Peptides against a protein of PDB entry 6B4J. Designs and how they scored, part 36

Target 1, 315 residues: chain A of PDB entry 6B4J
Amino acid sequence: DITMQWYQQLQDASMQCVLTFEGLTNSKDSQAKKIKMDLQKAATIPVSQISTIAGSKLKEIFDKIHSLLSGKPVQSGGRSVSVTLNPQGLDFVQYKLAEKFVKQGEEEVASHHEAAFPIAVVASGIWELHPRVGDLILAHLHKKCPYSVPFYPTFKEGMALEDYQRMLGYQVKDSKVEQQDNFLKRMSGMIRLYAAIIQLRWPYGNRQEIHPHGLNHGWRWLAQILNMEPLSDVTATLLFDFLEVCGNALMKQYQVQFWKMLILIKEDYFPRIEAITSSGQMGSFIRLKQFLEKCLQHKDIPVPKGFLTSSFWRS

## One batch from the design tools (peptide; made by RFdiffusion4, then SolubleMPNN)

Design b1_p12_4_s1 (from b1_p12_4, 10 letters changed)
Fold by OpenDDE base, seed 5:
Structure b1_p12_4_s1 (fold): chain B 315 residues (1-315), chain A 12 residues (1-12)
Amino acid sequence: as target 1 above (315 residues)
Amino acid sequence: SESKEILNNLPE
């Protein structure tokens, strides 16, 4: 399976990255520990500062991240920090940065859906300039949310239930599995972030170049979902999240082809979702139903709430 | 599947 091969390749690359900077992360030397912490903060704090408030602030954050990845010194915590402080510094920063972007999906976007867009446009812009960061974003995303690939992990003989739950994307702490609502909330955040990344370009970059991971991957995602059996509650939830965020962009890009896809979803796939939906899961189902019906009736998908406008970039 | 067909006809 080509999709699973791609998944595994990204996971392997991510694992190799971790091995590459293990000397930095495992060092007991006081100076190395200091460098590690400084680099970690320099990589992650700017991402946490991303907000919907002002485009100018977003540009400053982007420039700081790009400078750090380019080997330039940046100010962090009152200190000058550079990836050149350690031979493994760049690999470490790329990994931690990618991890933080995905974490903002599962936390910030999960709680505030509109936050997907400013985070995504920075991630997309950084990905364009630093392809390895993009690959690592995918690796982290796929590991935390296999539905972003998409695939559904299977229970294997001899596997512990907790390990299977983790493979499905659940958090398991102290032998307690995450509640379904919290799980779906985190998955929604990550899917929404992904849906935003594939459609957004950093406005201050070379937009003549092809998007490093563009809307064609959104089309692929939908096609793959439709070729899979629906999963109870999960499929209805994430399909809605995806279409709400990037449906308008897909419609504009693929036009007639998009509407064929949407009709296929409504006529062929939606009944399959209905068949596995329990009475307690009707909320997600009804939300998807209403969305599809409205879009097909009006022959339009609305621009998502929080989409970045020209006024945002002028602020 | 019909979905695969749609994917195969994806515009470049």
Scores: peptide ipSAE 0.028, ipTM 0.728, DockQ to the pose 0.578
Fold by OpenDDE base, seed 2:
Structure b1_p12_4_s1 (fold): chain B 315 residues (1-315), chain A 12 residues (1-12)
Amino acid sequence: as target 1 above (315 residues)
Amino acid sequence: SESKEILNNLPE
């Protein structure tokens, strides 16, 4: 399966990256530990500062991240930090940066859906300039949210239940599995972030270049989802999340072809979702239903709330 | 299935 091969390749690359900087991460040397922490902060703090407040602030954050990845010194925690402080510094920073972007999906976007757009536009812009960061974003995203691939992990004989739950994207702490609502909330955040990334371009980059992971991957994702059996609650939730965030962009890009897909979702796939939806899961189902019906009735997909406008970039 | 057909006819 081509999709699974792609998934595995990204996971392998991510694993190899971890192995590459293991000397830095496992070092007991005090200086190495200091460098590690400085690099980690330099990579992650700017991402945490991303907000919907002002475009100028977002540009400053972008420039700082790009400078760090370019081997330039940046100020972090009152100190000058550079990836050149350690031979494994760049690999480590790229990995931690990518990890942090995905973490903002599962935390910030999960709680504040509008946050998807400013995070995504920075991620997209960094991805354009630093393809390895993009691959690592995908690797982290796919590992935490296999539904972003999409695929459904399977239970194998001899596998511990907790390991299977983790493969499905659940957090398991102290032998307690995450509540379903929290799980879906995190998955929603990551899917929304992904849906935003594939449609956004950093406005100060070379917009003439092809998006490194553009809307064609959104189309692929939808097609792959439709080619899979729906999963109870998960499919209805994430399909809604995806369409709410990038449906307008897909509509504009693919026009009649998109509407054919949307009709297919409504007429063919939606009944399959309904068939596996329990009474306790009707919330996600109804939300998707209402969204699809409204979009088909109005022949329009609304621009998602929080979409960045020209006025944002002038602020 | 129609879904498979869509998958096979992915736009660039």
Scores: peptide ipSAE 0.029, ipTM 0.727, DockQ to the pose 0.675
Fold by OpenDDE base, seed 3:
Structure b1_p12_4_s1 (fold): chain B 315 residues (1-315), chain A 12 residues (1-12)
Amino acid sequence: as target 1 above (315 residues)
Amino acid sequence: SESKEILNNLPE
């Protein structure tokens, strides 16, 4: 189908990117290793510095990332670093930057949901200026969280159980699969980040341009989820995460159509979730239920906690 | 609209 073709194309592009900078990553030359490390730090450290503290700081981080991607030298670890230091430097930095954004969803947003918004607005702004970074963000996101596509990986004959678990997004270390709660926490973080990216625009960019991966993709995601059989605990969790983060934006954008979708979720899809929900998984189910009921009752979806306001950008 | 088409493809 079209969705799987899109998924595969992004994965192929990501793999080709890795092959392109293989010379840099596999080099045994001391200078090349140094350059690689410097570039990796220059790409990833600014992303790790993203916080909810001040808009001015966020702008500085954005400018630094953009400068690096534009071939300008940036200061990192007390050194001047540029992608021009190696012919494969730009591809490497784009890949590592994209990887880091997704990792922040997986780790930082997973632990602090409010962190989704400052990370997402930077990611969105960078994506607008550097489309390849955006494609790589999707590739990394899809690989770590197939539910962001969405699709559900299937077990194939001859596949090792561990490989299947990894395809589902589980971490497997020393033949031990991660606990379900940790898995869902990571998936939640990535979905929340994605839900934030698709609705946010960098305020200092050219707003006349269309969002490179906007709310239409959020609508598509919901539609695709609803066309799939629910997964135990996963669907209820991620659907809630998604709607909590971008439901308000979708409501504003799609109005009556959005409410029709929400009613469809409650009346048609929710019973299907219930049917596969065990007594031990009722928490996620109840949370989604309460959210949907509240939203439908009030005919409103609240602005998500952590949403960036004008006051943030003035700080 | 794209949204309408997508909505029309939702499960009945």
Scores: peptide ipSAE 0.026, ipTM 0.712, DockQ to the pose 0.165
Fold by OpenDDE base, seed 1:
Structure b1_p12_4_s1 (fold): chain B 315 residues (1-315), chain A 12 residues (1-12)
Amino acid sequence: as target 1 above (315 residues)
Amino acid sequence: SESKEILNNLPE
């Protein structure tokens, strides 16, 4: 399976990255520990500062992240920080930065859907300039949300239940699995972030270049989902999240072909979702139903709330 | 089928 090969390659690259900077992370030296903490803060704090307030502030954050990744010193916590402070500094920062983008999906976007767009446009722009960060974003995303690949992890003989639950994307703490609503909320945030990344380009970059991970991956994702058996509650939730965020962009890009796919979803795939939906899971099902019916009726998918406009970039 | 064609026709 080509999709699973791609997944495994990204996971292998991510694991190799961790091994590369293990010297920095495992060091008992006080100076190395200080450098690690400074680099971690420099990589993650700017991402946490991303907001919908002003385009100018977003540009400043982008420039700071790009400068750090380019080996330039940046101010963080009142100190000058550079990836050149340690031989493993760049690998560590790339990994932590990518991890933080995905964390903003599962936390910030999960709670505030509109936050997907400013986070995604920065992530896309950084990915364009730093492809390794993009690969690591995918690796982190795929590991936390296998549905973003998409694939459904299978239980293997001898596997602990908790390990299987974690493979499915659940958080397990003190032998307690998270509630389904919290799980779906986190998965939704990550899918929404992904759907935003694949459609957005940093406006101050070279737009003549091809998007490093563009809408063709959105089409691939949908096609792969439709070729899979639906999962109870999960498929209806994430399919809605994905289409709400990037449906308008897909419609504009693929036009008639997109509408054929949407009809296929409504007529062929949706009944399969219905067949596995219990009475307690009708919320996500009804939401998807209403969305599909409205879009097909109006022959339009609305621009998602929070989409960045020209006025945002002038602020 | 048209459905299979849509699913297999991945745009570049």
Scores: peptide ipSAE 0.025, ipTM 0.709, DockQ to the pose 0.644

Design b1_p12_4_s2 (from b1_p12_4, 10 letters changed)
Fold by OpenDDE base, seed 3:
Structure b1_p12_4_s2 (fold): chain B 315 residues (1-315), chain A 12 residues (1-12)
Amino acid sequence: as target 1 above (315 residues)
Amino acid sequence: SESKRILNNLPL
């Protein structure tokens, strides 16, 4: 299975990255600990500052992240911080930066769907300049949200139920699994972020180059989802999230092929979702239904709320 | 259907 090989390769690369900076992470030296914390803050704080407020502020954040990844000193917490402060500094920063982007999907986008776009355009732009960060974004995303691959983790003999729940993307704390609504909210945020990344290009980059992880991966994702059995509540939720965020872009890119796919969803796949949907899960089902019906009726997919306009970049 | 054929021919 090519998809599973790709998944495993990304996880292996992520694991190798962690091993590479283990010396920095496990150091008991006070100076090394200080450097680690400074690098972690320098990598993650700019990402947390991403907002829908102004394009100029977004550019400043991008430039700061890019400068850090380029080995230049940046100001963080009133101190000059550089990845050159430790031989493992770059690997550590790339890993933590990628982790933070995915975390913003899991937390910020989950709560504020419109936040997907400013986060995604920065992530896309950084990925274009720093491919390793992109691979690590995918690795983190796939681990937290296997549905972003997509694949459904299987229960293995001898596996603890909690470990299986974690593989499915659930948070388990103190032997308590998170509620389904919170789980779906987090998964939605990550899928929405991913759907935004694959369609957005940093406007100040070399747009002559091909997107490092573009809409072709969105098409692949949809194809893979449709070739899998639906999961109760999960499939209806995430399919809606994905199409709401990148459906307009896919429509523009794939034209007639996109509409054929959308008809296939409505006529062939949607009844399979319905068959596994309980009365308590009708909310996600109805939402997907209404979206599909509206889009097919109007022969249009609306531009998603929060999509960045030219006026945003002039602010 | 044509749509199924297209999906089946997509790289996985």
Scores: peptide ipSAE 0.031, ipTM 0.721, DockQ to the pose 0.345
Fold by OpenDDE base, seed 4:
Structure b1_p12_4_s2 (fold): chain B 315 residues (1-315), chain A 12 residues (1-12)
Amino acid sequence: as target 1 above (315 residues)
Amino acid sequence: SESKRILNNLPL
């Protein structure tokens, strides 16, 4: 399966990255530990500062991240920090930055859906300039949310139940599996972030270049989902999340083809979701139903709440 | 359907 090969290649690249900077992470040297901590803060703090407040602030954050990845010194915690402080510094920063973007999907976007857009536009812009960060974003995303690939992990003979649960994207702590509502909330956040990334371009970049991971991957994702059997609660939830965030962009890009896809979802795929939906899961199902019906009736998909406007970039 | 044809022609 070409999709699974792609998944595995990204995971392998991520693992190789970890091995490359293992010397930095495992060092007992006091100075190496200090450098590690400084680099980790420099990579992650700017991402946590991303907000919907002002485009100017977002530009400052972007410039800081780009400067760090470019080997330039940046101020972090009152100190000058550079990836050149250690030969493994760049690999470490790229990995931690990518991890933090996905974590913001998992946490911030999960709680505040509108946060997807400012995070995604920075991630997209950084990905355009630093392709390795993009690959690592995908690797982290795919590992935490296999439904973003998409695929459904299978239970293998001899596998521990907890390991299978982790493969499915559940958090398991102290032999306690995460509650379904929290799981779906985190998955939703990551899918929404992904759906935002594939449609957004950093406005101060070279717009003549093709998006490094654009709407064609969104189309692929939908096609792959529709070619899979629906999963109870998960499919209805994530399909809604995806379409709410990037449906308008897909409509504009693919036009008649998009509407044909949406009709296919309503007529062929939606009954399959209904057939596996229990009474306790009707909330996600009804939400998807109402969304599809409204969009088909109006022949329009609304611009998602939180979408960045020209006024945002002038602020 | 035409929609199914489109899906079948999409790269997986």
Scores: peptide ipSAE 0.032, ipTM 0.722, DockQ to the pose 0.337
Fold by OpenDDE base, seed 1:
Structure b1_p12_4_s2 (fold): chain B 315 residues (1-315), chain A 12 residues (1-12)
Amino acid sequence: as target 1 above (315 residues)
Amino acid sequence: SESKRILNNLPL
């Protein structure tokens, strides 16, 4: 399967990256430990500072991340920090930066859906300039949320239940699996971030270039989801999240073909979701149903709340 | 059905 080959290739690249910087991460040397911590902070703090407050501040954050990835010194924690401080510094920073973007989906976007857009536009812009960061974003995203690929991990003979639960994206701590509501909340945040990334371009970049991971991947994702059996609660939740964030963009891009896909969801896929939906899971199903019915009735998908406007970039 | 044809023609 081509999708699984792609998934595995990204995971292999991510694992190879970790092996590449193992010398930095495993070093007992005090200076190496200091460099590691400084690089980790320099990579992750700017991402945590992303907000909807002002476009000018978002540009400053972008420029700082780009400068760091370009081998330039940046100020972090009152110190000058550069990836050139260690031969493995760039690989480490790329990995940690990508990890942090996905964590912002998992945490910030999960709690504040509108935060997807400023995070995504920075991630997209960095991906254009630093393709390896983009691949690592996908690797982190796919590992935490296999539904972003999409695929459903299978239980293998001899596998521990906890390991299978982790493969499905659940957090397991002290032999206790995460509650379903918290799991879905985290998955929702990551899917919303992904749906924002594939449609957004950094406005100060060379927009003549093709988006490195554009709306065609959104179409692919939908196609793959629709060719899979639905999962209880998961499919209805994530399909809604995806369409709420990027449905308007997909509508504009694919036009009549997009509406045919929505009709297919309503007529063929909805009954399959309903058939596996328990009474306690009807909330996600009803939400998706109401969204699609409204969109089909009005022949429009609204621009998502939090979408970045021209006024944002002038602030 | 037309829906099945659409599904089969979706790019993967």
Scores: peptide ipSAE 0.030, ipTM 0.708, DockQ to the pose 0.429
Fold by OpenDDE base, seed 5:
Structure b1_p12_4_s2 (fold): chain B 315 residues (1-315), chain A 12 residues (1-12)
Amino acid sequence: as target 1 above (315 residues)
Amino acid sequence: SESKRILNNLPL
């Protein structure tokens, strides 16, 4: 299967990246530990500072991340930090940066859906300039949220239940599996972030270039989802999240083809979701239903709340 | 089904 091959290739690349910088991460040397901590902070703190407040602040954050990835010194924690401080510094920073973007989907976007857009536009812009960061974003995203691929991990003979739960994207701590609502909240955040990334371009980059992972991947994602059996609660939740965030962009891009897809979802796929939806899961189902019906009735997909406007970039 | 045909003709 081509999708699974792509998934595995990204995971393998991510694993190889980890092996490349293991000398830095496993070093007992005090200087190496200091460099590691400084590089980790330099990579992750700017991402955590991303907010919906002002476009000018977002540009400063972007420039700082790009400078770091370009081998330039940046100020972090009152110190000058550069990836050139260690031979594995660049690989480590790329990995940790990508991990942090996905973590912001998992945490910040999960709690504040509007946060998807400023995080995504920075991620997209960095991906355009640093393709390896983009591949690592996908690798981290796919590992934490297999539904972003999409695929459903299967239980294998001899597998521990906890390992299977982790493969499905659940957090398992002290032999306790994450509650379903918290799980879905995190998955929603990551899907929303992904849906934002595939449609957004950094406005200060070369817009003549093709998006490194654009709306065609959104179309692919929908097509793949529709070719899969729905998963109880998960499919209704994530399909809504995806369409709410990137449905307007897909509508504008694919026009008549998008509406054919949406009709297919409503007429053919939605009844299959209904058939597996229990009374306790009606919330996500009803939300998807109402969204689809409203969009088809109005022949429009609304611009998502939090979408970055020209006024944001002038602030 | 017409639906499957539409999916197969979707640009990847």
Scores: peptide ipSAE 0.031, ipTM 0.719, DockQ to the pose 0.570

Design b1_p12_4_s3 (from b1_p12_4, 9 letters changed)
Fold by OpenDDE base, seed 4:
Structure b1_p12_4_s3 (fold): chain B 315 residues (1-315), chain A 12 residues (1-12)
Amino acid sequence: as target 1 above (315 residues)
Amino acid sequence: DEAKEILNDLPE
């Protein structure tokens, strides 16, 4: 399966990255530990500062991240920090930055859906300038949310139940599996972030270039989902999340073809979701149903709440 | 175009 090969290639690249900077992370040297901590903070703090408040602040954050990745010194925690402080510094920062973007999907976007857009536009812009960061974003995303690939992990003979649960994206701590509602919330956040990334371009970049991971990947994602058997509760939840965030963009890009796909979802795929939906899972199902019916009736998908407008960039 | 090509991946 070409999709699984792609998944594995990204995971392998991520693992190789970790091995490359292992010297930095495992060092017992006091100076190396200090550098590691400084680089980690420099990579992650700017991402945590992303907000919906002002475009000017977002630009400052972007410039800081880009400067760091470009080997320029940046101020972090009152100190000058550069990836040149250690030969493994760049690899480490790229990995931690990518990890933090996905974590913001998992945590911030999960709790505040509108946060997807400012995070995504920065991630997209950084990805355009630093392709390796983009690959690492995908690797982290795919590992935490296999449904973003998409694929449904299968239980293999001899596998521990906890390992299978982790493969499915559940957090398992002290032999306790995460509650379903928390799991779906995290998955939703990551899917929403992904759906935002594939449609957004950094407005101060070279717009003549093709998006490094654009709407064609969104179309691919939908096509692959439709070719898979639905998973109880998960498919209805994430399909809604995806369409709510990027449906308007897909509609504008693919026009008639998009509506053909949406009709296919309603007429052919939706009954399959219904067939596996229990009474306790009707919430996600009903939400998807109402969304599809409204969109088809009005022949429009609304711009998602939190979408960045021209006024945002002027602030 | 790209849309038509990708649409071929949809279920029949």
Scores: peptide ipSAE 0.031, ipTM 0.718, DockQ to the pose 0.160
Fold by OpenDDE base, seed 1:
Structure b1_p12_4_s3 (fold): chain B 315 residues (1-315), chain A 12 residues (1-12)
Amino acid sequence: as target 1 above (315 residues)
Amino acid sequence: DEAKEILNDLPE
């Protein structure tokens, strides 16, 4: 399967990256430890500062991240930090930066859906300039949220239940599995971030170039989801999240074809979701149903709340 | 058309 091959390739690249910088991470040398911590902070703090407050501040954050990845010194924690401080510094920073973007989906976007857009536009812009960061974003995203690929991990003979739960994206701590509501909240945040990334371009870049991971991947994701058996609660939740964030963009891009897909969801796929939906899971199903019915009735998908406007970039 | 190709992979 081509999708699984792609997934495995990205995971292998991510694992290889970790092996590449193991010398930095495993070093007992005090200076190496200091460099590691400085690089980690330099990579992650700017991402945590992303907000909807002002476009000018977002540009400053972008420029700082780009400068760091370009081998230029940046100020972090009152110190000058550069990836050139260690031969493995660039690989480490790329990995940690990508990880942090996905964590912002998992945490910030999960709690504040509008945060998807400023995070995504920075991630997209960095991806254009630094393709390896993009691949690592996908690797981190796919590992934490296999539904973003999409695929459903299978239980294998001899596998521990906890390991299977982790493969499904659940957090397991002290032999206690994460509650379903918290799990879905985190998955929703990551899917919303992904849906935002595939449609957004950094406005100050070379817009003549093709998006490195554009709306065609959104179409692919939908096609793959529809070719899979739905999962209880998960499919209805994430399909809604995805369409709410990027449905308007897909509509504009694919026009009549998009509406054919939406009709297919409503007429063919919905009954399959309903068949596996318990009474306690009707909330996600009803939300998706109402969204699709409204969109089909009005022949329009609204621009998502929090979408970045021209006024944002002038601030 | 990439969109048509992908749509053809959708279930009937």
Scores: peptide ipSAE 0.026, ipTM 0.711, DockQ to the pose 0.164
Fold by OpenDDE base, seed 2:
Structure b1_p12_4_s3 (fold): chain B 315 residues (1-315), chain A 12 residues (1-12)
Amino acid sequence: as target 1 above (315 residues)
Amino acid sequence: DEAKEILNDLPE
């Protein structure tokens, strides 16, 4: 399976990255620990500062992240920080930055869906300039949300139930599994972030270049989802999230072909979702139903709330 | 195009 090979390659690359900077992360040396913490803060704090307030602030954040990844010194916590402070600094920063982007999907976007767009446009722009960060974003995303691949992890003989639950994307703490609503909320945030990344380009970059992970991957994701049996509650939730965020962009890009896809979803796939939907899961099902019906009736998919406009970039 | 190719992989 090509998709699983791709998944595994990204996971392997991510694992190799971790091994590469293990000297920095496992060092008992006080200076190395300080450098690690400074680099971690420099990589993650700018991402946490991303907001929907002003385009100018977003540009400043982007420039800071790009400068850090380019080996330039940046100010963080009142100190000058550079990836050159340690031979493993760049690998570490790329990994932590990518991890933080996905974490913002998991946390910020999960709670505030509109936050997907400013985070995604920065992530996309950084990915364009730093492809390794993009690969690591995918690796982190796929590990936390296998549905973003998409694939459904299978229980293997001899596997602990908790490990299987973690593979499915659940958080397990103190032998307690995350509540389903919280799980779906986190998965939704990550899918929404992904759906935003694949459609957005950093406006101050080279627009003539091809998107490093563009809408064709959105089309692929939909096609693969449709080729899979739906999962209870998960499929309805994430399919809605995905279409709400990038459906308009897919419609504009693929036009008639997109509508064929949407009809296929409504007529063929949706009944399959219905068949596995319990009475307690009707919320996600109804939302997807209403969305599909509205879109098909109006022959339009609305621009998602929080989509960045020209006025945002002038602020 | 890529879209058509992917659509061919869709379930019937």
Scores: peptide ipSAE 0.030, ipTM 0.712, DockQ to the pose 0.165
Fold by OpenDDE base, seed 3:
Structure b1_p12_4_s3 (fold): chain B 315 residues (1-315), chain A 12 residues (1-12)
Amino acid sequence: as target 1 above (315 residues)
Amino acid sequence: DEAKEILNDLPE
């Protein structure tokens, strides 16, 4: 399976990255610990500052992240910080930065769906300039949300139930699994972020280049989902999230082919979702139904709420 | 299936 090979390659690369900076991570030296913390803050704080407020602020954040990844000193916490402070600094920062982008999907986008777009455009722009960060974003995303690959983890013989739950993307703390609503909320945030990344380009970059992980991957994701048996509540939720965020972009890009896909979803796949939907899960089901019906009726997919306009970039 | 066929017709 090509998809699973791709997944495994990304996970292996991520693991290799962790091994590469293990010296920095495991150091007991006080200076090394300080450098690690400074680098971690320098990598993650700018991402947390991303907001929908102003394009100018977003550009400043982008420039700061890019400068850090380029080996230039940046100001963080009142100190000058550079990846050159440690031989493993760049690998560490790339890993932590990628992790933070995915975490913003998991937390910020999960709570505020419109936040997907400013986060995604920065992530896309950084990915264009720093491909390794992009690969690490995918690795983190796939690990936290296997549905972003997509694949459904299987229970293996001898596996603990908690480990299986974690593989499915659930948080398990103190032998307590998270509630289904919280799980779906986090998964939704990550899928929405991914759907935004694949369609957005940093406006101040060289747009003549091909998107490093563009809408063709969105098409692939949809095709793969449709070739899989639906999961109760999960498929209806995430399919809606994905289409709400990138459906308009896919429609514009693929035109007639997109509508064929949407009809296939409504006529062939949606009944399969219905068949596995319980009375307690009707919310996600109804939401997807209404979305599909509206889009097909109007022959249009609306621009998602929070989509960045030219006026945003002038602010 | 049909989804796979649609994928095969994806524009470059």
Scores: peptide ipSAE 0.029, ipTM 0.726, DockQ to the pose 0.590

